# Peptides against a protein of PDB entry 5HOI: the designs that were tried, part 106

Target 1, 351 residues: chain A of PDB entry 5HOI
Amino acid sequence: FRYMPFSPAGTPFGFTDRRYLTMNEVGYVSTVKNSEQYSITVSFFDVGRFREYHFEDLFGYDLCFLNEKGTLFGQSKTGQIQYRPHDSIHSNWTKIIPLQAGERITSVAATPVRVIVGTSLGYFRSFNQFGVPFAVEKTSPIVALTAQNYRVFSVHYSQFHGLSYSLSELGTSSKRYYKRECPLPMSLPNINSDMKKDANLDYYNFNPMGIKSLFFSSYGDPCIFGSDNTLLLLSKWRSPEESKWLPILDSNMEIWKMSGGKETTDIHVWPLALAYDTLNCILVKGKHIWPEFPLPLPSEMEIRMPVFVKSKLLEENKAILNKKNEIGADTEAEEGEEDKEIQIPVSMAAE

## One batch from the design tools (peptide; made by RFdiffusion4, then SolubleMPNN)

Design b1_p15_1_s4 (from b1_p15_1, 7 letters changed)
Fold by OpenDDE base, seed 2:
Structure b1_p15_1_s4 (fold): chain B 351 residues (1-351), chain A 15 residues (1-15)
Amino acid sequence: as target 1 above (351 residues)
Amino acid sequence: KRKEFAERIAELLKE
């Protein structure tokens, strides 16, 4: 096993000069090899909200995370990171992360308020959006990161314990854990069965964990999409004893059903995001399980969550809103940025 | 949504 740089929904070069560094609901970041340098393009799905931009990359960035305010880049070997706001109001910044001998940056994440760097030795480094450091924590080796607002979903790997996950909140003064290095019940790629196809070997060498993407849902629930094409959602994560992974979608089974039971072995789901009960994804046709160039338009796959799961998620989110309102009544308002919990749209209470 | 996705799968199966 080798620690490889991971970015959400990133693609390998394969036999080409180009790949996607990352993609999500906001857009997609591509890189093209130009002799000894790279050209990076940051593209958006909402072309009315954001302007596409490009730049020359002399460092060979192999890590990327895209959000609504900017793009974080990283170089896994040198430890260089760069944050580029999408607007021209805020300045770009660059930093070198100190790495030990043989250490690699394995994943990076960025929100409008936090930057996170994870390494192959399990160093978890947190920064604000301006690259000011908060803390360095030693964890199990980090293989993947995603973040939303102040929350971080991290995936860890140990040779003895396999995959684990953490869910944490990066406040102003301290890190809180909701989950700390708990077992992650995700299926790993099976080398012996799947490696009979050269295309699967290339993808495995690029991403040996088979994590196609990880993200937070629009409700703030951690989601992971593995090599088995199953979408897992972490339910009840605020209640440590009640928390569980829900297999909310088998994408191969749903494509097969929607085809009318035809062979769909050449149709692949590439995950972008979960918005309410809809998986935003790229539908890929061909031998490669990942999108090539040009990128197809995103498709929306409706997730038939069991009614009992939707109602419980709604009740859990309401119970948390009520607990925040009860605690907020007795303490004088220190002007802490209101953690704008995404109000559940009233329209989902009627189905 | 579901109808549009099924139509897109049916298009991809013809290519």
Scores: peptide ipSAE 0.418, ipTM 0.927, DockQ to the pose 0.577; fails the geometry check
Fold by OpenDDE base, seed 3:
Structure b1_p15_1_s4 (fold): chain B 351 residues (1-351), chain A 15 residues (1-15)
Amino acid sequence: as target 1 above (351 residues)
Amino acid sequence: KRKEFAERIAELLKE
């Protein structure tokens, strides 16, 4: 097994000189190899809100995380990281992360308030948005990171224990764990069955864990999308004993159903984000399971969330609305989202 | 949403 740099929804070069470093609901970051240099472009889906920008990369950034305020870049081998705000009013900053011999940065994440760096030796490094360090913690080897506000979802790998996950909150004074290195019930890529197609071997070499993406939902639930094309959502994570991974979408099954039962083996879902009950994704046609260039427009897949998730999400939204009303924020939120009864599939009513 | 997604799948199946 080899630790590889991971970024959410990042794509391999394959046989091309270009790839996506990362993509999500905000936009997509591409890199093009120009001899010994790279040209990086940060593009946005909302072109009215954000201006596309590009720069020359002399370092060969292989890690990226995009948020609504900026882009974090990292170089897995050298330990260099750079944060670039989308707003030109705010300064870019660069930092070198000290790496031990053979250590690699395996993942980076950034929110408007936190920067996180994870390594192959399990060093978890936290910073503020200006690159001021908070702490260094030793964990199991980190293979993937995502973050939303102050929350961090980390995936860990051990040769003896397989995949685990942590969910933590990075306050100003301390790190709180909601989950700490708990088993992650995600299937790893099967090298022997799936590698009959060269394209699958290239992707496996790029991403041995098969984690296509991980993100927080709009409600702040950790989500992970594996090589099996199943979207897992961590439900009830605030209650340690009640916390469970919910398979909220089998994307292969859903594409097959929506095709009218046709062969859809060359249609792939590439996950971006989960907003409410909708998976934002790229639909990919072809041999490669990842999007090529140009990037297709995002598609919205409606998810029949289990009622237990929807009810809790509605209660949390009501609690957020009530808190906003107590603070005197006159945001006219239209009352008009009627209780559309999501019909639970009969198979989920038996638990 | 679901109709639009099904239409997009139907387009991709014609390519």
Scores: peptide ipSAE 0.421, ipTM 0.927, DockQ to the pose 0.614
Fold by OpenDDE base, seed 1:
Structure b1_p15_1_s4 (fold): chain B 351 residues (1-351), chain A 15 residues (1-15)
Amino acid sequence: as target 1 above (351 residues)
Amino acid sequence: KRKEFAERIAELLKE
């Protein structure tokens, strides 16, 4: 097994000199090989809100995370990271992460308030948005990271236990765990079945875990999209005993249904984000399961929860609403909007 | 949403 640098929805070079370092609902970051250097472009879907920018990369950044305030870059081997705000008001900063012999940065994440670096030895390094360090924690080897606000979703790999995940909050004083190295029920790529196509081998060599992307939903739920093209959502993560992974979308099945049952083996979903009840994604036509250049416009896929999951979630939400009504009205504790339990949109309940 | 997505799938199937 080889630890590879992971970025959300990042693409391989394939047979080209260009790839996407990352993409999400905000935009996409591309890199082009120019002899001994790279040219990086940060592009946005909302061209009215953000201005596209580019720079020359002499370091060969192979890690990237894009948010609404800036872009974090990382070099997996050297340990160099760079944060570039999208505005010209805030300065760029660069830092070297100390790496042990054979250690690699495997993933980076950035929010407007936190920067996170994960490594192949399981070093979890946290910083503020200005690159001031908070802590270094030793975990199981980190293979993927995403973050929203103060929350971090981390995926870990052990040769003995397979995939696990953590969900943590990076406050000012301490790290809180909602989930700590719990089993992740995601299917790994099957080398023997999937490697029948050269394009799948190239993708496996780029991303051995088959994690196409991971993100937080608009409701703050950890989401992961694996090689099986199933979107998993972590439901009820605030309740340790009730927390479960929900297969909220089989994207291959939905494409097949929407085609009228035609062969759709050359149509692929590339995940960007989950906004309410819609997966923002790129529809890819062709041999490669990832988007090429130019990037197609994003598409919105409506999430249809499986009937067996939907019924259970409706019962659980009714039980929660009934408990809230039995606990009398008197304490107007302004539980900020952030602590509201994930309501499944009524639209998902009505079909 | 669903109609537009189905239309986009139908376009990609003609290519």
Scores: peptide ipSAE 0.422, ipTM 0.927, DockQ to the pose 0.591
Fold by OpenDDE base, seed 5:
Parts: structure tokens; sequence; C-alpha cells
Structure b1_p15_1_s4 (fold): chain B 351 residues (1-351), chain A 15 residues (1-15)
């Protein structure tokens, strides 16, 4: 086993000179090999909100995280990180993360208020948006990170214990754990069955955990999309004893149903984000399970969320709206989407 | 949403 640099929805080079470093609901970051350097492009799905930009990368950034305010880059071997705001108002900053012999940065995440760096030795490093350090914590080896506002979802791997996860909040004074290195019930890639196709071996060598992406939902629930193409959502994480992973989507089954029961073995879902009850994704046709160039337009897959998840999400949205109203923020309430019939997934109705 | 997604799957199945 080798710790590989992970970025949400990142793609391998394969036999090409280009790949996606990361993609999500905001946009996509691509890199192209040009002799000894790379050209990086940061592209956006909302072209009216953001201007595409590019730069020359002399360091070979292999880690990336995109948010609504900027892009974080990292080099797994050298420990270099760079934050680039999307606007020209804020300055870029660069920092070297000290690495031990053989240590790698395995994942990076950034929000408008926090930067997080995770390593193969389990060093969890936190910074503000300006690269000012808060703390260094030693955890189990980190294989993936995502963050929303002050919250961090981390995935850990041990050769002895398999996959675990943590959910934490990075306040100004301290780190709070909601979950600390709890078992993650995600299936690992099966080397023996899936590796009969060379294309699957290339992806496994790029991403041995098979984590296609991880993100927070629009409601702030941790989500993970594994090699089994199942979207897992962490429900009730505020209640330690009630917290559970919900398989809210089997994407292969949904593609098969939507085809009218045709063979769909060459159609793949590439996850971007979960917005309400909709998975934003790229539909991929071909032998490779990841998108090629040019990137297809995102597609929206409706998720039949379990009623108890949707009701809790509606209560949390009402609580957020009520808090905004108490603060006197004129947020126009888009009243429109309350009445859509919640269809329960057939797989959850058969138990 | 669901109709558009089904249409996109139907397009990809013709390729």
Amino acid sequence: as target 1 above (351 residues)
Amino acid sequence: KRKEFAERIAELLKE
C-alpha cells in the first residue's frame, strides 16, 4: 500500500499529458504537463460569477481544493502549498509544510476561513485563510480531507484498522470533535475482481482507497462517494449515539433504472456535490470511470432521500432561516420547493 | 431534473 495524494473528484493522467486536479459544484481545476512544468487552469461552472484563470506551475502541484473564494494547491513530496484567491483583491500566499523523511501531504482542504493540511503520518495542520498556523495535531494517517466553513471531515487509514473518519470544528481557540476516528463503513476497491481491466488498475494506482470524492452537503452533512458508486451520508452526527451512515444513492442502480433496464456498464457517475436532494455529477461514457477532456456539462441526479433525513434537513433549514431572521438579514426566502413528494428508495422500503 | 437526466442517459446510450 502507498499513500497517494488525494483531491476531491481528481482524475489520473492515464496515458495523457493532462488531468483534473479537483472538481466540485464551483468548478474544476486542470493541469497540463508542458516539458518540466505544468500549466494550471481554474475553471468555473458559473462563468458569470467567476473569471477563468491560469498560471504556470513550476512545482508540479498534485493536490488541490477549490472553494468559492479561492484555490488551494499542494505538492505532496516537497510540502509546498499555495493559496490563490479568485479575486485580484486578496494576495496569493505560499508556504512550505515541514515534512519528515518519507512523509507526504496526502490531502488539503480550504474554506473561506480555514486551510487544512493532512499527511501520511497523520499530522493534521490547521491555518487561517491567510496561512497563519493555529495548531498541529497527530492523528491516524490522513488519506482524504474536505471542509465547509469551520467544519472538517477527515478520512484516516490504518493497515490494521482500515478506514476511519473524524468530524471536527476548528474554532478560534480550540478544535472540537463531533466524531473522532470512528469506523467508516466504506468498501475498499477489490484488486482481484476489478483489476482484470487495465483502466481500473490505472485508477487504483492513482487512488487506492477508491474515494472518488468527499464533500459536505448543502445542509452540512458529511458525504463520501466510494468505488462501489454508493453515496454515503452521515446522518445525526450531532448526536454521537444516533450517528449513522446512510446509503442514500446507488448510482449504478439509478443509471440502470433511468436507461429502462439496458446495459449501462460503460456509463459512470462522477460525483461533484450534493445540493439538497440532488447529486451534481458528471456523466461519463467509456472505459474510464473518470471524465476526459473536454469536461461534459454537469448533470443533476435526483436522490430519493429517506423521509427522516429530509425532515431533519428541513428542520435545520428552518432553524437557519429563523436565525437569519433574528439577525435582521434580508434573505429573500425562496418559498418554492416544499411540496415535492418524498419517494423512499425501494431498497430501504424492503427491510 | 429526472427527465433531463433520463434524456442524457438516452443520448449516451446512442454513442
Scores: peptide ipSAE 0.418, ipTM 0.926, DockQ to the pose 0.621

Design b1_p15_2_s1 (from b1_p15_2, 6 letters changed)
Fold by OpenDDE base, seed 5:
Structure b1_p15_2_s1 (fold): chain B 351 residues (1-351), chain A 15 residues (1-15)
Amino acid sequence: as target 1 above (351 residues)
Amino acid sequence: SKREEFAKRVQELLS
């Protein structure tokens, strides 16, 4: 097994000189190989809010994370990271992460307030948005990271135990765990069954975990999209005993239904984000499961949660509202907006 | 609806 650099919705080069380093709801980052150098472009879906920019990359960045304030780059082998604000008023910064012999940066994440670096030896490094370090923690080997505000979703891999996940909050002085290295019930790519097509082998060599993307929903829930094209959402993560992964979308099944039961083996969903009840994604047609160039316009897939899942989430939200009502009015002021649990949109409750 | 628009895009890709 080899640890590969992971970025959310990143694509392989394949037989081309270009790939996407990352993409999400904000935009997409592309890199083009020019001899010994790379040209990086940071593009946005909201062209009115952000200006596209490009630069020459002399380091060969293979890790990327895009947010609303800037882009984090990383080089998995050298340990170099760079943060580039989208606004030209703020300065870029560069740092070298110290790596041991054979250690690789496997994933990076950035929010407007935190930068996170994970490694193949399980070093979890946290920084502020200016690259000032907070802490170094030793965990199980990290294979993927995402973050929203102060919250971090990390995926870990052990050869003996498979996939695990952690959910943590990075305060100013301490790290809080909501979940710590709990089993992740995601299917790994099956080399023997799926690799009969050369296109699947190229993707597996790029991403052996088959994690197409991971993100937080608009409600702040950890989401993961695996090689099985199922979107998993972590519900009730604030209640450690009640927390569960919900398979909220089988994208292959939904495409098949929408086709009228036709063969859809050349149509693929590439995940970007979950906003309320809609998966933002790229629809891909072709042999490769990933988008090529030019990038197609994003599509919105409405998620119809099963009635049984809706009823449980409604009971959950009622139980939370009742607990908040039993805790008298005086505590409303200090619970920041960050602790708002998943409200099922009223639209999802009415169907 | 968003679902009908998505279904239309899937049908356009099947043509």
Scores: peptide ipSAE 0.510, ipTM 0.944, DockQ to the pose 0.569
Fold by OpenDDE base, seed 3:
Structure b1_p15_2_s1 (fold): chain B 351 residues (1-351), chain A 15 residues (1-15)
Amino acid sequence: as target 1 above (351 residues)
Amino acid sequence: SKREEFAKRVQELLS
């Protein structure tokens, strides 16, 4: 096993000179090999809100995280990171993360208020948006990171214990854990079954954990999309005893249903984000499970949310609405149909 | 509906 640099929805080069470093609901970051250099382009889905930009990368950035305010880049071997705001108001900054012999940056995340660096030795480094360090913590080896506002979802790997996760909040004075290195019930890629296709071997060599992406939902719930094409959502994480992973979508099953029961082995979901009850994704056709160039337009896959997630979301929305109404904002409550249970696919209910 | 639009895109990819 080798720790590989992970970025949300990043793609391999394959046999090409170009790949996506990352993509999400905001946009996509591509890199092209130019001899010993790289050209990076930061592109956006909302072209009215953001202007595409590019720059020459002399460092060979292999880590990336895109948010609404900027892009974080990292070089896994050298420890160099760069933050580039999308606006011209804030300056770019560069920092070198000190790495031990054989240590790699495995993942980076950035929000408008935090920068996080995780390593193959389990060093968790936190910074503000200006690259000022807060703390260094030693954890289990970090394989993936995502962040929203002050919250961080980290995935850890141990050769003995498999995958675990943490959910933390990076306040100004201290780190709070909601979850700390708890078991992550995600299936790892099956080398024996999946490697029969050369395209799957290339992807496995790029991403041995099979984590296609991880993100926070629009409601701030941690989500992970594995090699099994199942979207897992961490429900009730604010209550330590009630917290559980929910298989909220089998994307292969949903594509199969939408096909009318045809063979769909060449159609793939590439996850971007979860907004309410909708998975934003790229539909990919072909032998590769990842999007090629040009990037297709995003698709919206409706998720039948569990009633208990809907009810809690309705309660949180009612609580947000009640707080807004206490502040004097007349927002008409649209009466959405409350009662549609998640039919857990029979395939997931029969194991 | 979002579901019908998604189903249409899947059918377009199968054609």
Scores: peptide ipSAE 0.509, ipTM 0.943, DockQ to the pose 0.664
Fold by OpenDDE base, seed 2:
Structure b1_p15_2_s1 (fold): chain B 351 residues (1-351), chain A 15 residues (1-15)
Amino acid sequence: as target 1 above (351 residues)
Amino acid sequence: SKREEFAKRVQELLS
């Protein structure tokens, strides 16, 4: 096994000179090989909100994370990272992460308030958005990271224990764990069955864990999309004993249903984000399971599972809160009430 | 509906 650089929804070069470094609901980052250098382009789905930009990359960035405020780049071997705000008001910054012999940066994540670097030796490094360091923690080897606001979802790999995950919050003074290195019930790529197709071997060499993407939902729930094309959502993560992974979507089964039961072996879902009850994704046609160039427009896949119940319960809870505020109860809104996890009734999870 | 639009895109890719 080799630790490879991971970025959410990143694609391999394959037999081409170009690939996507990352993509999500905000946009997509591409890189093109030009001899010993690269040209990077940061593109956006909302062309009215953001201006596309490009730059020459002399370092060969192989890690990327895109958010609504900027793009984080990393070089897995040299330890160089660069943050580029999308606006021209904030300055770019560059930093070198100290790496031990054979250590690699395996994943990077950035929010408007935090930068996170994970390594093949399990060094978890946290920074603010200006590259000021907070802490260095030693964990199990990190293979993937995503972050939303102050929350970090990390995936770890051990040769003895397989995949694990952590969910943490990076406050101003301390790191809080909601989950610490708990078992991740995600299926790994099956080398023996899938390796008969050269295209699957190329993708496996690029991404041995088969994690196509990981993200937070619009409700702040950790999501992961593996090689089995199943979307897993972490439910009840605020209650460590009640926390469970929900298989909220089998994308192969949904594509098969939408085809009218035809063979769909050349249609692939490439995940971007989960917004409410809708998976934002790229529909890919062809031999490769990943999008090629040009990038197709995103598609919205509706999820019929308990996420719909969560939206309805959120609306009901907002309506209850608004009624309490109208009744003039001087309940000091404790800053903690907006972040109460909505309990889904067990009766609604069985339909 | 979002489901009908998605089903239409899947059918377009099957043609």
Scores: peptide ipSAE 0.508, ipTM 0.944, DockQ to the pose 0.585
Fold by OpenDDE base, seed 1:
Structure b1_p15_2_s1 (fold): chain B 351 residues (1-351), chain A 15 residues (1-15)
Amino acid sequence: as target 1 above (351 residues)
Amino acid sequence: SKREEFAKRVQELLS
């Protein structure tokens, strides 16, 4: 096993001189190799809100995270990171992360308020948006990161325990765990069955965990999209005993249904984000499971939760309603509106 | 609907 740099929805070079470093609902970051240098372009889907920009990369950034305020870049081997705000008001900053012998930065994440660096030795480093360090924590080896506001979703790998995940909040003074190195029920790429296609081998060498993307939903739920093309959502994460991974979308099955049951082996879903009940994604046509250049316009896939997941959610919602009716009306606890777990909308479309 | 638009885009990629 080799630790590789991970960025959400990043693509390999393949046989080309260009790739996507990352993409999400905000936009996409591309890099083009020019001799020993790279030209990086930060592009946006909302061209009215943001202006596309480019710069020369002399360091060979192989890690990237895009948010609504800026772009974080990282170099996995040297430990260099750079944050570039999208506006001209805030300055760019650069920092070197100290790495041990053989240590690599495996993932980076950035929000408007936090920068996170994860490493192959399990060093979790947190900063503010200006690159001021908060803490260094030792965890199991980090293979992927994403963040939203103060929350961080981290994926870990152990040779003994496989995949695990953590969900944490990075306050001003302390880190809180909602989940700490819990088992992650995601399927790993099968080297023996899937590697018969050269395109799958190239992708596996780029991303051996098969994590196509990692993000938070619009409701703040951790989401992961693996090599099996299943979207997993972590439900009820505020309730440690009730928390579970929901397989909310099988994208291969949905594409197959939409085709009218035709062969769809050359049509792929590339995940960007989950907004409410809609997966924002790129529809890819071709041999490669990842988008090529130019990037197609994003597509919106409505999520129809599986009947077995709908039934469990309906039972749980009934149980919550019954408990609320047994606990009399008088607890006016002003628990602020922000911490209410938004229920995944069960689309009651009985077709 | 969003689903019909997505299904149309899938059919366009199959043609």
Scores: peptide ipSAE 0.508, ipTM 0.943, DockQ to the pose 0.596

